# Peptides against a protein of PDB entry 4Y8H, part 116

Target 1, 196 residues: chain A of PDB entry 4Y8H
Amino acid sequence: TSIMAVTFKDGVILGADSRTTTGAYIANRVTDKLTRVHDKIWCCRSGSAADTQAIADIVQYHLELYTSQYGTPSTETAASVFKELCYENKDNLTAGIIVAGYDDKNKGEVYTIPLGGSVHKLPYAIAGSGSTFIYGYCDKNFRENMSKEETVDFIKHSLSQAIKWDGSSGGVIRMVVLTAAGVERLIFYPDEYEQL

## One batch from the design tools (peptide; made by RFdiffusion4, then SolubleMPNN)

Design b2_p30_1_s4 (from b2_p30_1, 15 letters changed)
Fold by OpenDDE base, seed 2:
Structure b2_p30_1_s4 (fold): chain B 196 residues (1-196), chain A 30 residues (1-30)
Amino acid sequence: as target 1 above (196 residues)
Amino acid sequence: MEEEKKKIEEENKKLAEKSKELAAAGEEVL
């Protein structure tokens, strides 16, 4: 897996590959590692498919209940719910989550929750087995307040490099753009990103 | 910030290793 979320001028973009592994079988199927937990709050998932799906389902339900009582939750609130679940169940979970969201007050925000269940607010985050290959690239090329186009290109190039070197990453690159304008899904196929 | 980044990287590596073990046991991993 190669996943990332990047804050930019107008919001935040999440990105992921689509490869999954079960035993010796590697599938380049259309697996969605970008999961909606609220209208403009999404997450990137790595680790156990079952564990991360269960966590996301619980968070989604919690945020729906929250909305009914208090209104739209902040990204920080969503990250807190993820953190509590991941930390409280850390002995029974194999999960890494990047939470990203947009609201008018806080704009785009990214919170990464690695295996230990800690929570870290960052301008961008990368995770998954492919992330190890792109820490240097991302550190060198990330800039604050990029345009949408610059951010899409940054994510596309980053994930392309991760996929190139990580046998557990591949398939399509999916992105979700969260801004004041709404939610936009993007998809990029191997024929495009392998040439980068 | 640098120490925080290092910790995150270490935990991400650990997660990748655990995920490989789960996959070998027949579980679907991302």
Scores: peptide ipSAE 0.708, ipTM 0.956, DockQ to the pose 0.889; fails the geometry check
Fold by OpenDDE base, seed 4:
Structure b2_p30_1_s4 (fold): chain B 196 residues (1-196), chain A 30 residues (1-30)
Amino acid sequence: as target 1 above (196 residues)
Amino acid sequence: MEEEKKKIEEENKKLAEKSKELAAAGEEVL
């Protein structure tokens, strides 16, 4: 897996590859590594498919209940719910989560929750087995307050490099753009990003 | 911030290793 979320001028963009692995079998399919937990709060998943799906489902449920009682939750609230689940169950979970969301007050925000269940608010986050190959690239090329197009390009190049070197990453690159304008889904195919 | 970054990188590496083990055991991993 190669996943990332990047804050930018107008909000936040999540990106992911689509490869899944079971034993010796590698599947290149459109996998839901970008998972909606609320209208403009999404997450990137890495690790156990079962563990991360269970966590995301629980969070989605909690945020639905929250919305019914108190209105739209903040991204920080969502990240806190993820953190509690991941930290409290850290000994039994193989999960890494990036939470990203947009609201009018806080704009785009990113919270990364690695294996230990800690939570870190960052301007951008990368994770998954492919992230190992792109820490240097991302650190050198990330800029705050990029345009949408610059951010899409940054994510596309970053994930392309991760996929190039990580046998556990591949397939399509999916993105979700969260802004005041709404939610936009993007997809890029191997023929597009392999040439970068 | 650099210490935080390093910690995150280390945890991500551990997660990748554990994920490979789970996959080898027949579990689906991302």
Scores: peptide ipSAE 0.711, ipTM 0.957, DockQ to the pose 0.882; fails the geometry check
Fold by OpenDDE base, seed 5:
Structure b2_p30_1_s4 (fold): chain B 196 residues (1-196), chain A 30 residues (1-30)
Amino acid sequence: as target 1 above (196 residues)
Amino acid sequence: MEEEKKKIEEENKKLAEKSKELAAAGEEVL
């Protein structure tokens, strides 16, 4: 897996590859590693498919309940729910989560929750087995307050590099753009990103 | 901040290793 979320001028963009692995078999399954937990709060998933799906389902439920009682939750609130689940169950979970969301007050925010269940607010985050290959690239090329197009390009290039080196990453690159204007889904195919 | 980044990187590496083990055991991993 190669996943990332990047804050930019108008919000936040999540990106992910689509490869899944079971044993020695690598499937380019169209597995959605970008999961909605609220209208403009999404997450990137890495690790156990079952564990991360369960976590996301529970968070989605909690955020629905929260909305009914208190109104739209902040991204920080969502990250807190993820953190609570991941940290309290860390001995039984194989999960890495990036939480990203947009609201009018806080704009785009990113929280990364690695295996240990800690939570870290960052301007951008990368995770998954492919992330190890692109820390240097991302650090060099990330800029604050990029345009949408610059951010899409940054994510596309970053994930392309991760896929190049990580046998557990591949397939299509999916993105979700969260802004005041709403939610936009993007997809990029190997024929495009392999040439970068 | 550098220490924080290093810790995150270390945890991500551990997750990748554990994920490979799960996959080898027949579980679906991302």
Scores: peptide ipSAE 0.712, ipTM 0.958, DockQ to the pose 0.900; fails the geometry check
Fold by OpenDDE base, seed 1:
Structure b2_p30_1_s4 (fold): chain B 196 residues (1-196), chain A 30 residues (1-30)
Amino acid sequence: as target 1 above (196 residues)
Amino acid sequence: MEEEKKKIEEENKKLAEKSKELAAAGEEVL
């Protein structure tokens, strides 16, 4: 897996590859590692497919309940729910989560919740087995307050590099753009990003 | 900040290794 979320001028973009692995077999299933937990709060998943799906489902439920009682939750609130689940169940979970969301007050925000269930607010986050190959690249090339186009390009190049070196990453690159204007889904195929 | 970043990287590495173990055991991993 190669996943990332990047804050930018107008919000946040999440990105992920689509490869899954079971045993010795690589499945290029169109597995969406980008999961909606609220209208403008999404997450990137790494680790156990079952564990991360269960966590996301529970968070989605909690955020629905929150919305019914208090209105739209903040990204921080969502990250807190993820953190509680991941930390309290850390001995039984194999999960890494990046939470990203947009609201008018806080704009785009990113929280990374690695193995162990700590929570870290960052301008951008990378995770998954592919992330090990792109820490240097991302650190060098990330800039605050990029445009949407610059951010899409940054994510595309970053994930392309991760996929190139990580046998557990591949397939399509999916992105979700969260801004005041709404939610936009993007998809990029190997023929496009392999040439970068 | 550097210590925090390093810790995140270490945990991500651990997660990758655990994920490989799960896959070897027949579980689906991302």
Scores: peptide ipSAE 0.712, ipTM 0.957, DockQ to the pose 0.901; fails the geometry check

Design b2_p30_2_s1 (from b2_p30_2, 12 letters changed)
Fold by OpenDDE base, seed 1:
Parts: sequence; C-alpha cells; structure tokens
Structure b2_p30_2_s1 (fold): chain B 196 residues (1-196), chain A 30 residues (1-30)
Amino acid sequence: as target 1 above (196 residues)
Amino acid sequence: AFTAEDEETKKKREELKKKEIEKVKEEFEK
C-alpha cells in the first residue's frame, strides 16, 4: 500500500494505490483505500482491509450522530475518534490511517494515525509499505500552498515512485480533492503514471 | 500491504463493530 494526503492552497488531496494482497500473493482486485467518513472528511487506509474498514464504519456512524447533535464535525474531531478507536484496540488491530478533511474555518488538514494509535497533525503525510521509498522525494518536493495542479502532480509522482519500488503497491492511483467547491475524485492508470 | 479479508478477520470486524457501535450509542444517549 502507498497512501498520502497533502494540504495545499485550497484544501487537501488524498491519494492511494489500489493493490490488494492475499498473503504473499498479489491480487488483481482493485481496492478503494480512500474512504469517506463525512462529506468533506476522508481517510486513507493501510494495513488490514477488514480492520480499517471496521474502524472507518464506526467513525462514520459516530460522525453521523455527532452531526445530528452538534453540527458538522471538524477534521480534528474525526481524527480524535479514529485515534481513540485505534489506541483502545491497538493490540488487536493492524491499522494505519491518514485522516484528511476540509472546512471553511480550518481549511485543509491532515492527521496521521500510525500503528499504536497516536495522532499527529502534519502539512502532509505518507504511509503504507510504499511510503518508505518516497520519504526523500516527498521531503524534497513538497511545498506549502501549492496549487491544485501542482499538488496532483506531486502526489502522482510520489505514488508512482512508491509503486515502482513496492511490490505491495500498484493498480490505479486514486485521489480525492476536498475544497470549498466540494469533493472531486480523480483516477490515474498505469499507462500514465509509469512513465513519470 | 493491504490484505484481503478472510473469515477470521471478518468475524473480528463484526465483533469490533458491534461493541464499538454500542459504545457510540451510549455516548450520544447522554
């Protein structure tokens, strides 16, 4: 898995590969690792598909009830719910989560929740087995307040490199753009990103 | 890696969801 979320001028973009594995085998199944928990709060999932899906489902339900009583939750609130679930179940779950969201007050925000259930607010985050190959590239090329297009290119190039080196990553690159304008879904195929 | 689901993880997932959903309900019933 290779996942990342990047804050930029107008909000935040989440990105992920789509490869799944069964033990040591690569599956042809295309998996969506970008999951909605609220209108403009999404997460990137790594680790166990089942574990992370359970967590995301619980968070989504939590945020629905939250919205009913208190209005739209902040990204920080969502990250807190993720953190509590991951921390309290850390001995029984394999879950690496990046939470990203947009609201008019806080703009784009990224929270990373690695194994163990800590939470870290960052301008951008990378995770998954492929992330180890692109720390240097991301550190060199990330800039704050990039345009949408610059950020898409940054994520596309980053994940392309991760996929190149990580046998557990591949398939399509999916992105979700969260801004004041709404939610936009992007997809890039191997024929495009492999040549980068 | 992003592992495919098996029967054991499916059961674990459902148990976790059941437990935590009940906690969430209790929290918002206050």
Scores: peptide ipSAE 0.331, ipTM 0.848, DockQ to the pose 0.825
Fold by OpenDDE base, seed 4:
Structure b2_p30_2_s1 (fold): chain B 196 residues (1-196), chain A 30 residues (1-30)
Amino acid sequence: as target 1 above (196 residues)
Amino acid sequence: AFTAEDEETKKKREELKKKEIEKVKEEFEK
């Protein structure tokens, strides 16, 4: 898996590959690793598909109840819910989560929740088995307040490199753009990003 | 890797989810 989320001028963009593995085998199933937990709060999932799906489902439900009682939650609140679940169940879960969201007050925010259930607020985050190959690239090329197009390109190039070297990553690159304007879904196919 | 789990493990995850959902319900019923 290769996942990342990047804050930019107008909000935040999440990106993920789609490869699914079953044990040592590469499955042909295209997995959606970008998951909605609220209108403009999404997450990137790595690790166990079942574990991360369960966590995401619980968070989504939690945020629904939260919204009903208190109004729209902040991205920080969502990250806190993720963190608590991952921390309290760290002995039974294999989950790496990046939480990203947009709201008018805080704009785009990114929180990374690695194995163990810690939480870290960052301008951008990368995770998954493929992330080990792109720390240098991301550090070199990330800039604050990029345009949407610059950020899409940054994510596309980053994930392309991760996929190139990580056998557990591949398929399509999906992105979700969260801004004041709404939610936009993007998809890029191997024939495009492999040539980068 | 984004690993798919066997049916037994999947069942265990569903049980975990159910348990945690109940906790969430209790939290908001206070």
Scores: peptide ipSAE 0.258, ipTM 0.809, DockQ to the pose 0.857
Fold by OpenDDE base, seed 3:
Structure b2_p30_2_s1 (fold): chain B 196 residues (1-196), chain A 30 residues (1-30)
Amino acid sequence: as target 1 above (196 residues)
Amino acid sequence: AFTAEDEETKKKREELKKKEIEKVKEEFEK
């Protein structure tokens, strides 16, 4: 898995590959590792597909109830819910999650929740088995307050590099753009990003 | 690193969801 989320001038973009593995084997299934938990709060998932799906479902339900009583939750609130679930169930779950969201007050925000259930707010985050190959690239090329197009390119190039080196990453690159204008889904196929 | 689920994992997932959803419900019913 290669996943990342990047804050930019107008919000935040999440990105993920789509490869699924069974143990050491590449599965034929193409999975969506970008998951909605609220209108403009999404997450990137790594680790166990089942575990992370369960967590995301619980968070989504929690945030729905939250919304009914208190209004739209902040990205920080969502990250807190993820953190609590991951921490309290850390002995039974394999879950690495990046939470990203947009609201008018806080703009784009990114929170990373690695195994163990800690939470870290960052201008951008990378995770998954492929991330180990792109820390240097991301550090070199990330800039704050990039344009949408610059950010898409940054994520595309980053994930492309991760996929090149990580056998557990591949398939399509999916992105979700969260801004004041709404939610936009992007998809890039191997023929495009492999040439980068 | 994104592991597909087997039947045992699926069962475990559903049990976890059930447990945690009940907790969430109880929390918001107070």
Scores: peptide ipSAE 0.285, ipTM 0.827, DockQ to the pose 0.846
Fold by OpenDDE base, seed 2:
Structure b2_p30_2_s1 (fold): chain B 196 residues (1-196), chain A 30 residues (1-30)
Amino acid sequence: as target 1 above (196 residues)
Amino acid sequence: AFTAEDEETKKKREELKKKEIEKVKEEFEK
């Protein structure tokens, strides 16, 4: 798995590969590792498919109830819910989560929740087995307040590099763009990113 | 890696969801 979320001038973009693995085998299954938990709050998932799906479903439900009583939750609130679930169940879960969201007050925000259930707010985050190969690249190339196009390009190149080196990453690159204008889903195929 | 789901993990997921959803309900009923 290779996942990341990047804040930029107008919001935040989440990105993920789509490869699924079963032990030593690469499954011919396309996985959507970008999951909606609220209108403009999404997450990237790594680790156990079942564990992360359960966590995301619980958070989505939590945020629905929150919205009904208190209005739209902040990204920080969503990250807190994720953190509590992961921390309280850390002995029984294999879950690495990146939470990203947009609101008019805070703009784009990214929170990373690695195994163990800690939470870290960052301008951008990378995770998954493929992330180990691109820490240096991302550190060198990330800039604050990039344009949408620059950020898409940054994520595309980053994930492309991760996929090249990580046998557990591959397939299509999916992105979700969260801005004041709304939600946009992007997809890039191997023929597009392998040449980068 | 992103581990594919099997029947055992599916069961685990449902159990976790059931437990935590009840906690969420209780939280918002207060």
Scores: peptide ipSAE 0.342, ipTM 0.855, DockQ to the pose 0.831

Design b2_p30_2_s2 (from b2_p30_2, 13 letters changed)
Fold by OpenDDE base, seed 4:
Structure b2_p30_2_s2 (fold): chain B 196 residues (1-196), chain A 30 residues (1-30)
Amino acid sequence: as target 1 above (196 residues)
Amino acid sequence: AFTAEDEETIEKRKKLAEELKEKVKKKFEE
């Protein structure tokens, strides 16, 4: 898995590969590792498909109830819910989560929740087995307040490199753009990103 | 890696999720 979320001038973009593995084997199943938990709060998932799906479902439910009583939750609130679930169930769950969201007050925000259930607010985050190959690249090339296009390119190049080196990453690159204007879904195929 | 799990594991996790949802629901009913 290679996942990341990047804050930029107008919000935040999440990105993920789509490869699924079964043990040591690459499964033919294409998975969506970008999951909605609220209108403009999404997450990137790594680890167990079942575990991360369960966590995301619970968070989505929590945020629905939260919204009904208190209004739209902040990205920080969502991250806190993820953190609590991951921490309290760390012995029984295998989950690495990046939470990203947009609101008018806080703009784009990114929170990373690695195994163990800690939470870290960052301008951008990378995770998954492929992330180990792109820490240097991302650190060198990330800039604050990039344009949408620059950010898409940054994510595309980053994930392309991760996929190139990580046998557990591949397939299509999916992105979700969260801004004041709404939610946009992007997809990039191997023929495009392998040439980068 | 993003691991696809067997149906039994998936079902087990679904049940866990439902249990946890009930706990969440109770928190908001207080």
Scores: peptide ipSAE 0.297, ipTM 0.840, DockQ to the pose 0.850
Fold by OpenDDE base, seed 1:
Structure b2_p30_2_s2 (fold): chain B 196 residues (1-196), chain A 30 residues (1-30)
Amino acid sequence: as target 1 above (196 residues)
Amino acid sequence: AFTAEDEETIEKRKKLAEELKEKVKKKFEE
């Protein structure tokens, strides 16, 4: 898995590969590594598909209840819920989560929740087995307040590099763009990103 | 990697999710 979320001038973009690992078998399947927990709060999931799905389901439920009582939650609130669940169940769950969201007050925000259940707010985050190959690239190429197009290109190039070196990453690159304008889904196929 | 789980594990996780949802519900009812 290669996942990342990047804040930019107008919001945040989440990105993920689509490869699924089933035992020793690796498949390029349509996987939902980018998961909605609220209208403009999404997460990137790594590790156990079942574990992260359970966590995401409860967070979504929590945020629905929160919304009914208090209004739209902040991205920080969502990250806190993820953090608590991951921390309380760290011995029983295998989950690496990046939480990203947009609201008018805070704009785009990214929170990373690694194994162990800590939470870290960052301008961008990378995770998954493929992330180890692109720390250097991302550090050199990330800039604050990029345009949407620059950010898409940054994520595309980053994940392309991760996929190139990580046998557990591949398939299509999916992105979700969160801005004041709404939610946009993007997809890029191997024939396109492998040439980068 | 994004690891697919077996059916037994999936079921266990579903059960856990339901239990956790119940806990969340109780918190909001307090």
Scores: peptide ipSAE 0.147, ipTM 0.742, DockQ to the pose 0.837
Fold by OpenDDE base, seed 3:
Structure b2_p30_2_s2 (fold): chain B 196 residues (1-196), chain A 30 residues (1-30)
Amino acid sequence: as target 1 above (196 residues)
Amino acid sequence: AFTAEDEETIEKRKKLAEELKEKVKKKFEE
């Protein structure tokens, strides 16, 4: 898995590969590792497909109830819910999560929740087995307040590099763009990003 | 890695998720 989320001038973009693995077998199944938990709060998932889906379902449910009583949650609130769930159930759940969201007050925000249930707010985050190959690249190329186009290119190039070296990453690159204008899904196929 | 699990494991996780949902529901009812 290679996942990341990047804050930029107008919001935040999440990105992920789509490869799934079962033991040593690399599945050709396209898996969506970008999951909605609220209108403009999404997460990137790594680890157990079942565990991360369960976590996301619970968080989504929690945020629905939260919204009904208190209004739209902040990204920080969502990250807190993820953190508590991952920490309290770490004996039963194996998950690495990046939470990203947009609201008018806080703009784009990114929170990373590694295995164990800690939470860290960052201008951008990378995770998954492929992330180990792109720490240097991301550090070199990330800039604050990039344009949407620059950010898409940054994520595409980053994930392309991760996929190139990580056998557990591949398939399509999916992105979700969260801004004041709404939610936009992007998809890039191997024939495009492999040539970068 | 994004690990796919067998159907039995998936069902067990779904059951766990349901139990956790009930706990969340109770928190909001208090």
Scores: peptide ipSAE 0.171, ipTM 0.753, DockQ to the pose 0.817
Fold by OpenDDE base, seed 5:
Structure b2_p30_2_s2 (fold): chain B 196 residues (1-196), chain A 30 residues (1-30)
Amino acid sequence: as target 1 above (196 residues)
Amino acid sequence: AFTAEDEETIEKRKKLAEELKEKVKKKFEE
């Protein structure tokens, strides 16, 4: 898995590969690792497909109830709910989560929740087995307040490099763009990103 | 890695999720 979320000038973009594995084998299954938990709050998932889906479903339900009583939750609130679930169930769940969201007050925000259930707010986050190969690239090329196009390009190149070296990553690159204007989904195929 | 689990694991996790949803519901009713 190679997943990341990047804050930029107008919000935040989440990105993920789509490869799934069964033990040591690559499954012939394309998975969407970008999951909505609220209108403009999404997450990247790594680890157990079942575990992370369960967590995301619970968070989505929690945020629905939250919205009914208190209005639209902040990204921080969503991250807190994820953190609590991951930490309290860390002995029974295998889940790595990146939470990203946009609101008018806080703009784009990113929270990473690695195995164990800690939470870290960052301008951008990378995770999954492929992330090991791109820490240097991301550190060198990330900039604050990039344009949408620059950020898409940054994520595309980053994930392309991760996929190149990580056998557990591949398939299509999916992105979700969260801004004041709404939600946009992007998809890039191997014939494009392998050339980078 | 992003692992696809067997049906037994999937069902177990679904059940756990429903139980946890009930706990969430109770929190908001208090």
Scores: peptide ipSAE 0.310, ipTM 0.846, DockQ to the pose 0.839

Design b2_p30_2_s3 (from b2_p30_2, 17 letters changed)
Fold by OpenDDE base, seed 1:
Structure b2_p30_2_s3 (fold): chain B 196 residues (1-196), chain A 30 residues (1-30)
Amino acid sequence: as target 1 above (196 residues)
Amino acid sequence: SFTAEDEETRKKREELKKKLIEKVEEEFAK
């Protein structure tokens, strides 16, 4: 898995590959690693599909209840819920999660929650087995307040490199763009990103 | 990697989900 979320001038973009591990082999098929927990709060999931899906389902439910009582939650609130669930169940769950969201007050925000259940607010985050191959590239090429197009290209190039080196990553690159304008879904196929 | 879910894991996930949802509901019932 290769996942990342990047804040930019107008919000935040989440990106993920789509490869799955099935049994003793790696299957290259469409898998949704970008999961909605609220209208403009999403997460990138790595590790156990079951574990992270359970967590995401619970967070989504929590945020629905939160919304009914208190209004739209902040991205920080969502990250806090993820953190608590991951921390309290860290011995039984294999979950690496990046939480990203947009609101008019805080703009785009990214929170990374590694296996230990800690939470870290960052301008961008990378995770998954493929992330180990692109720390250097991302550090060199990330810039604050990029345009949407620049950010899409940055994520596309980053994940392309991750996929190139990580046998557990591949398939299509999916992105979700969160801005004041709404939610936009993007998809890029191997024929395109392999040429980068 | 992203591990595909097997049947046993699915059952465990559903059980965990149930328990945690109950906790959430209890929290918001206060």
Scores: peptide ipSAE 0.098, ipTM 0.737, DockQ to the pose 0.808
Fold by OpenDDE base, seed 2:
Structure b2_p30_2_s3 (fold): chain B 196 residues (1-196), chain A 30 residues (1-30)
Amino acid sequence: as target 1 above (196 residues)
Amino acid sequence: SFTAEDEETRKKREELKKKLIEKVEEEFAK
């Protein structure tokens, strides 16, 4: 798995590969490592698909209840809920989560929640087995306040490199763009990103 | 890596979800 979220001038973009490491499984839904927990709050998931799906489902439900009582939650609030769930269940869960969201007040924000249930706010975050191969690349190429296009390219190149070296990553690259304008889903196929 | 889900794993996930939902509901009932 290779996942990342990147803040930029107008918001935040989440990105993920789509490879599943097992050759056979019962799929009742399309596997997606990018998961919506609120309109403009999403997460990247790594580790146990079951564990992270459960956590994401609970967070989504929590945020729905929150919205009904208090209005739209902040990204920080969502990250806090993720953190608490991961921390309180750290002995029974294998979960690496990146939370990303956009709101008019705070703009794009990224929170990383590694195994153990700590939480870290960062301008960008990478995770998954593929991230090991691209720490240097990302550090060298990330810039604050990039344009949408620059950020898409940054993520595309980063994940392409991760996929190149990580046998557990591959397939298509999916992205979700969160801005004031709304939510945009992007997809890039191997024929394109393998040439980078 | 990202593990695939089989039927048994799905059931375990649903059980965990149920327990966690109960906790969330209790929190918002206060």
Scores: peptide ipSAE 0.127, ipTM 0.737, DockQ to the pose 0.640
Fold by OpenDDE base, seed 4:
Formats: sequence, structure tokens, C-alpha cells
Structure b2_p30_2_s3 (fold): chain B 196 residues (1-196), chain A 30 residues (1-30)
Amino acid sequence: as target 1 above (196 residues)
Amino acid sequence: SFTAEDEETRKKREELKKKLIEKVEEEFAK
């Protein structure tokens, strides 16, 4: 798995590969590693598909209840819920999660929740088995307040490199763009990003 | 790796989800 979320001038973009493993077999399929938990709050999931799906489902439900009582939650609130679930169940869960969201007050925000259930607010975050290959690249190439296009390219190149070296990553690159304008879904196929 | 779940894993996930939902509901019932 290779996942990342990047704040930029107009909001935040989440990106993920789509490779899954079924037993000893590697499958390239469109997966929901990018998962909606609220209208403009999404997460990137790594680790156990089952564990992270359970967490995401609960967070989504929690945020629905929250919304009914208190209105639209902040990205920080969502990250806090993720953190609590991951921390309280750390002995039973294998989950690496990046939470990203947009709201008019805070703009784009990224929170990373690694194994163990800590939470870190960052301008961008990378995770998954493929992330180990691209720390240097990301550190070198990330800039604050990039344009949408620059950010898409940054994520595309980053994940392409991760996929190149990580046998557990591959398939399509999916992105979700969260801005004031709404939610936009992007997809890039191997024939395109492998040439980068 | 992002491992696709088998039937047993699915059941475990559902059980975990059920427990977690109960906790969430208890929190919002206060």
C-alpha cells in the first residue's frame, strides 16, 4: 500500500494505489483505500483492510451522529475519533490511517495516525509499505501552497515511485480533491504513471 | 499489504464493528 495526503493552496488531496493481496496472490483492483467518513473528510487506509474498514465505518457513524447533534465536524474532530479508536484498540488492530479534510475555516488539513494511535498534524503525510521508498523524494519536492495541478503531479510522481519499488503497491492511482468547490475524484492508470 | 478479507475476517470485522458501535452509542447517549 502507498497512500498520502497533501495540503495545497485550495484544500487537500488524498492519493492511494489500488493493489490488494488475496492470500498469496496479488490483485490489481479498484479498492476503497480512500474512504469517505464525511462529505469533505476522507481517510487513507493502510494495514489490515478489515481493521481499517471497521474503524472507518465507526468513524463515519460517529460523525453522522455528531452532525445530527452539533453540526458539521471539523477535520480535527474526525482525526480525534480515529485516534481514540486506534489507540484504545491498538492491541487488536493493525491500522495506519491518514485523515484529511477541508472546511472553510481551517481549509485543508492532514492528520496522520500511525500504528499505536498517536496523531500528528502535518502539511502532508505518507504511509503504507511503499512510503518508505519516497520519504526523500517527498521531502525534496513538497512545497506549501502548491496549485491543484502541481499537487496532483506531486502525488502522482510520489506514488509512482512508491509503486515502482513496493511489490505490495500497484494498480491505479486514485485521488480525491477536497476544496470549497466540492469533491473531485481522479484516476490514473499504470500506462500513464509508469512512464514518469 | 492491503489484504482482501476472507469470510472469517469479515465476520471478525463485523463483530468488532458491533462492539465499537455500541461504544459510540453509549457516548452519545450521555
Scores: peptide ipSAE 0.123, ipTM 0.733, DockQ to the pose 0.749
Fold by OpenDDE base, seed 3:
Structure b2_p30_2_s3 (fold): chain B 196 residues (1-196), chain A 30 residues (1-30)
Amino acid sequence: as target 1 above (196 residues)
Amino acid sequence: SFTAEDEETRKKREELKKKLIEKVEEEFAK
C-alpha cells in the first residue's frame, strides 16, 4: 500500500494506490484505500482492509451522530475519534490511517495515525509499505501552498515512485480533492503514471 | 492486509462493527 495526503493552497488532496495482495487492481468498498467519513473529511487506510474499514465505518457513524448534536465536526475531531479507536483497539486491530479534511476555518488539514494510535498533525503525510521508498522524494519536492495542479502532480509522481519499488503497491492511483468548492475524485492509470 | 475478504473475515468484521457501534450509541445516549 502507498497512501498520502497533502495540504495545498486551496485545501487537501488524498492519494492512494489500489493494489490488493491478491493482485486485484480495482478495489471494492473494503479494499478502497480512500474512504469518506464525512462530506469533506476522508481518510487513507493501510494495514488490514477489514479492520480499517470497520474503524472507518464507526468513525463515520460517530461523526453523523456528532453532526446531529453539535454540527459539522472539524478534521481534528475526526482524527481524535480515529485515534481513540485505534489506540483502544490496538491489540486487536491492524490499522494505519491518514485523516484529511477541509473546512472554511482551518482549510486543508492532515493528521497521521500510525499503528499504536498516536496522532500527528502534518502539512503532508505518507504511509503504507510504499512510503518507505519516497520519504526522500517527498521531502525534496513538497512545497507549502502549492496549486491544485502542482499538488496532483506531486502526489502522482510520489505514488508512482512508491509503486515502482513496492511490490505491495500498484494498480490505479486514486485521489480525492477537498476544497471549498467541494469534493473531486481523480483516477490515474498505470499507462500514465508509469511513464513519469 | 488489503486482500479479498473471505466469509470468516467478513463475519468477524461485522461482529466487531456491531460491538463498536453499540459502544458509540451508548456514548451518545443519555
Scores: peptide ipSAE 0.128, ipTM 0.747, DockQ to the pose 0.570

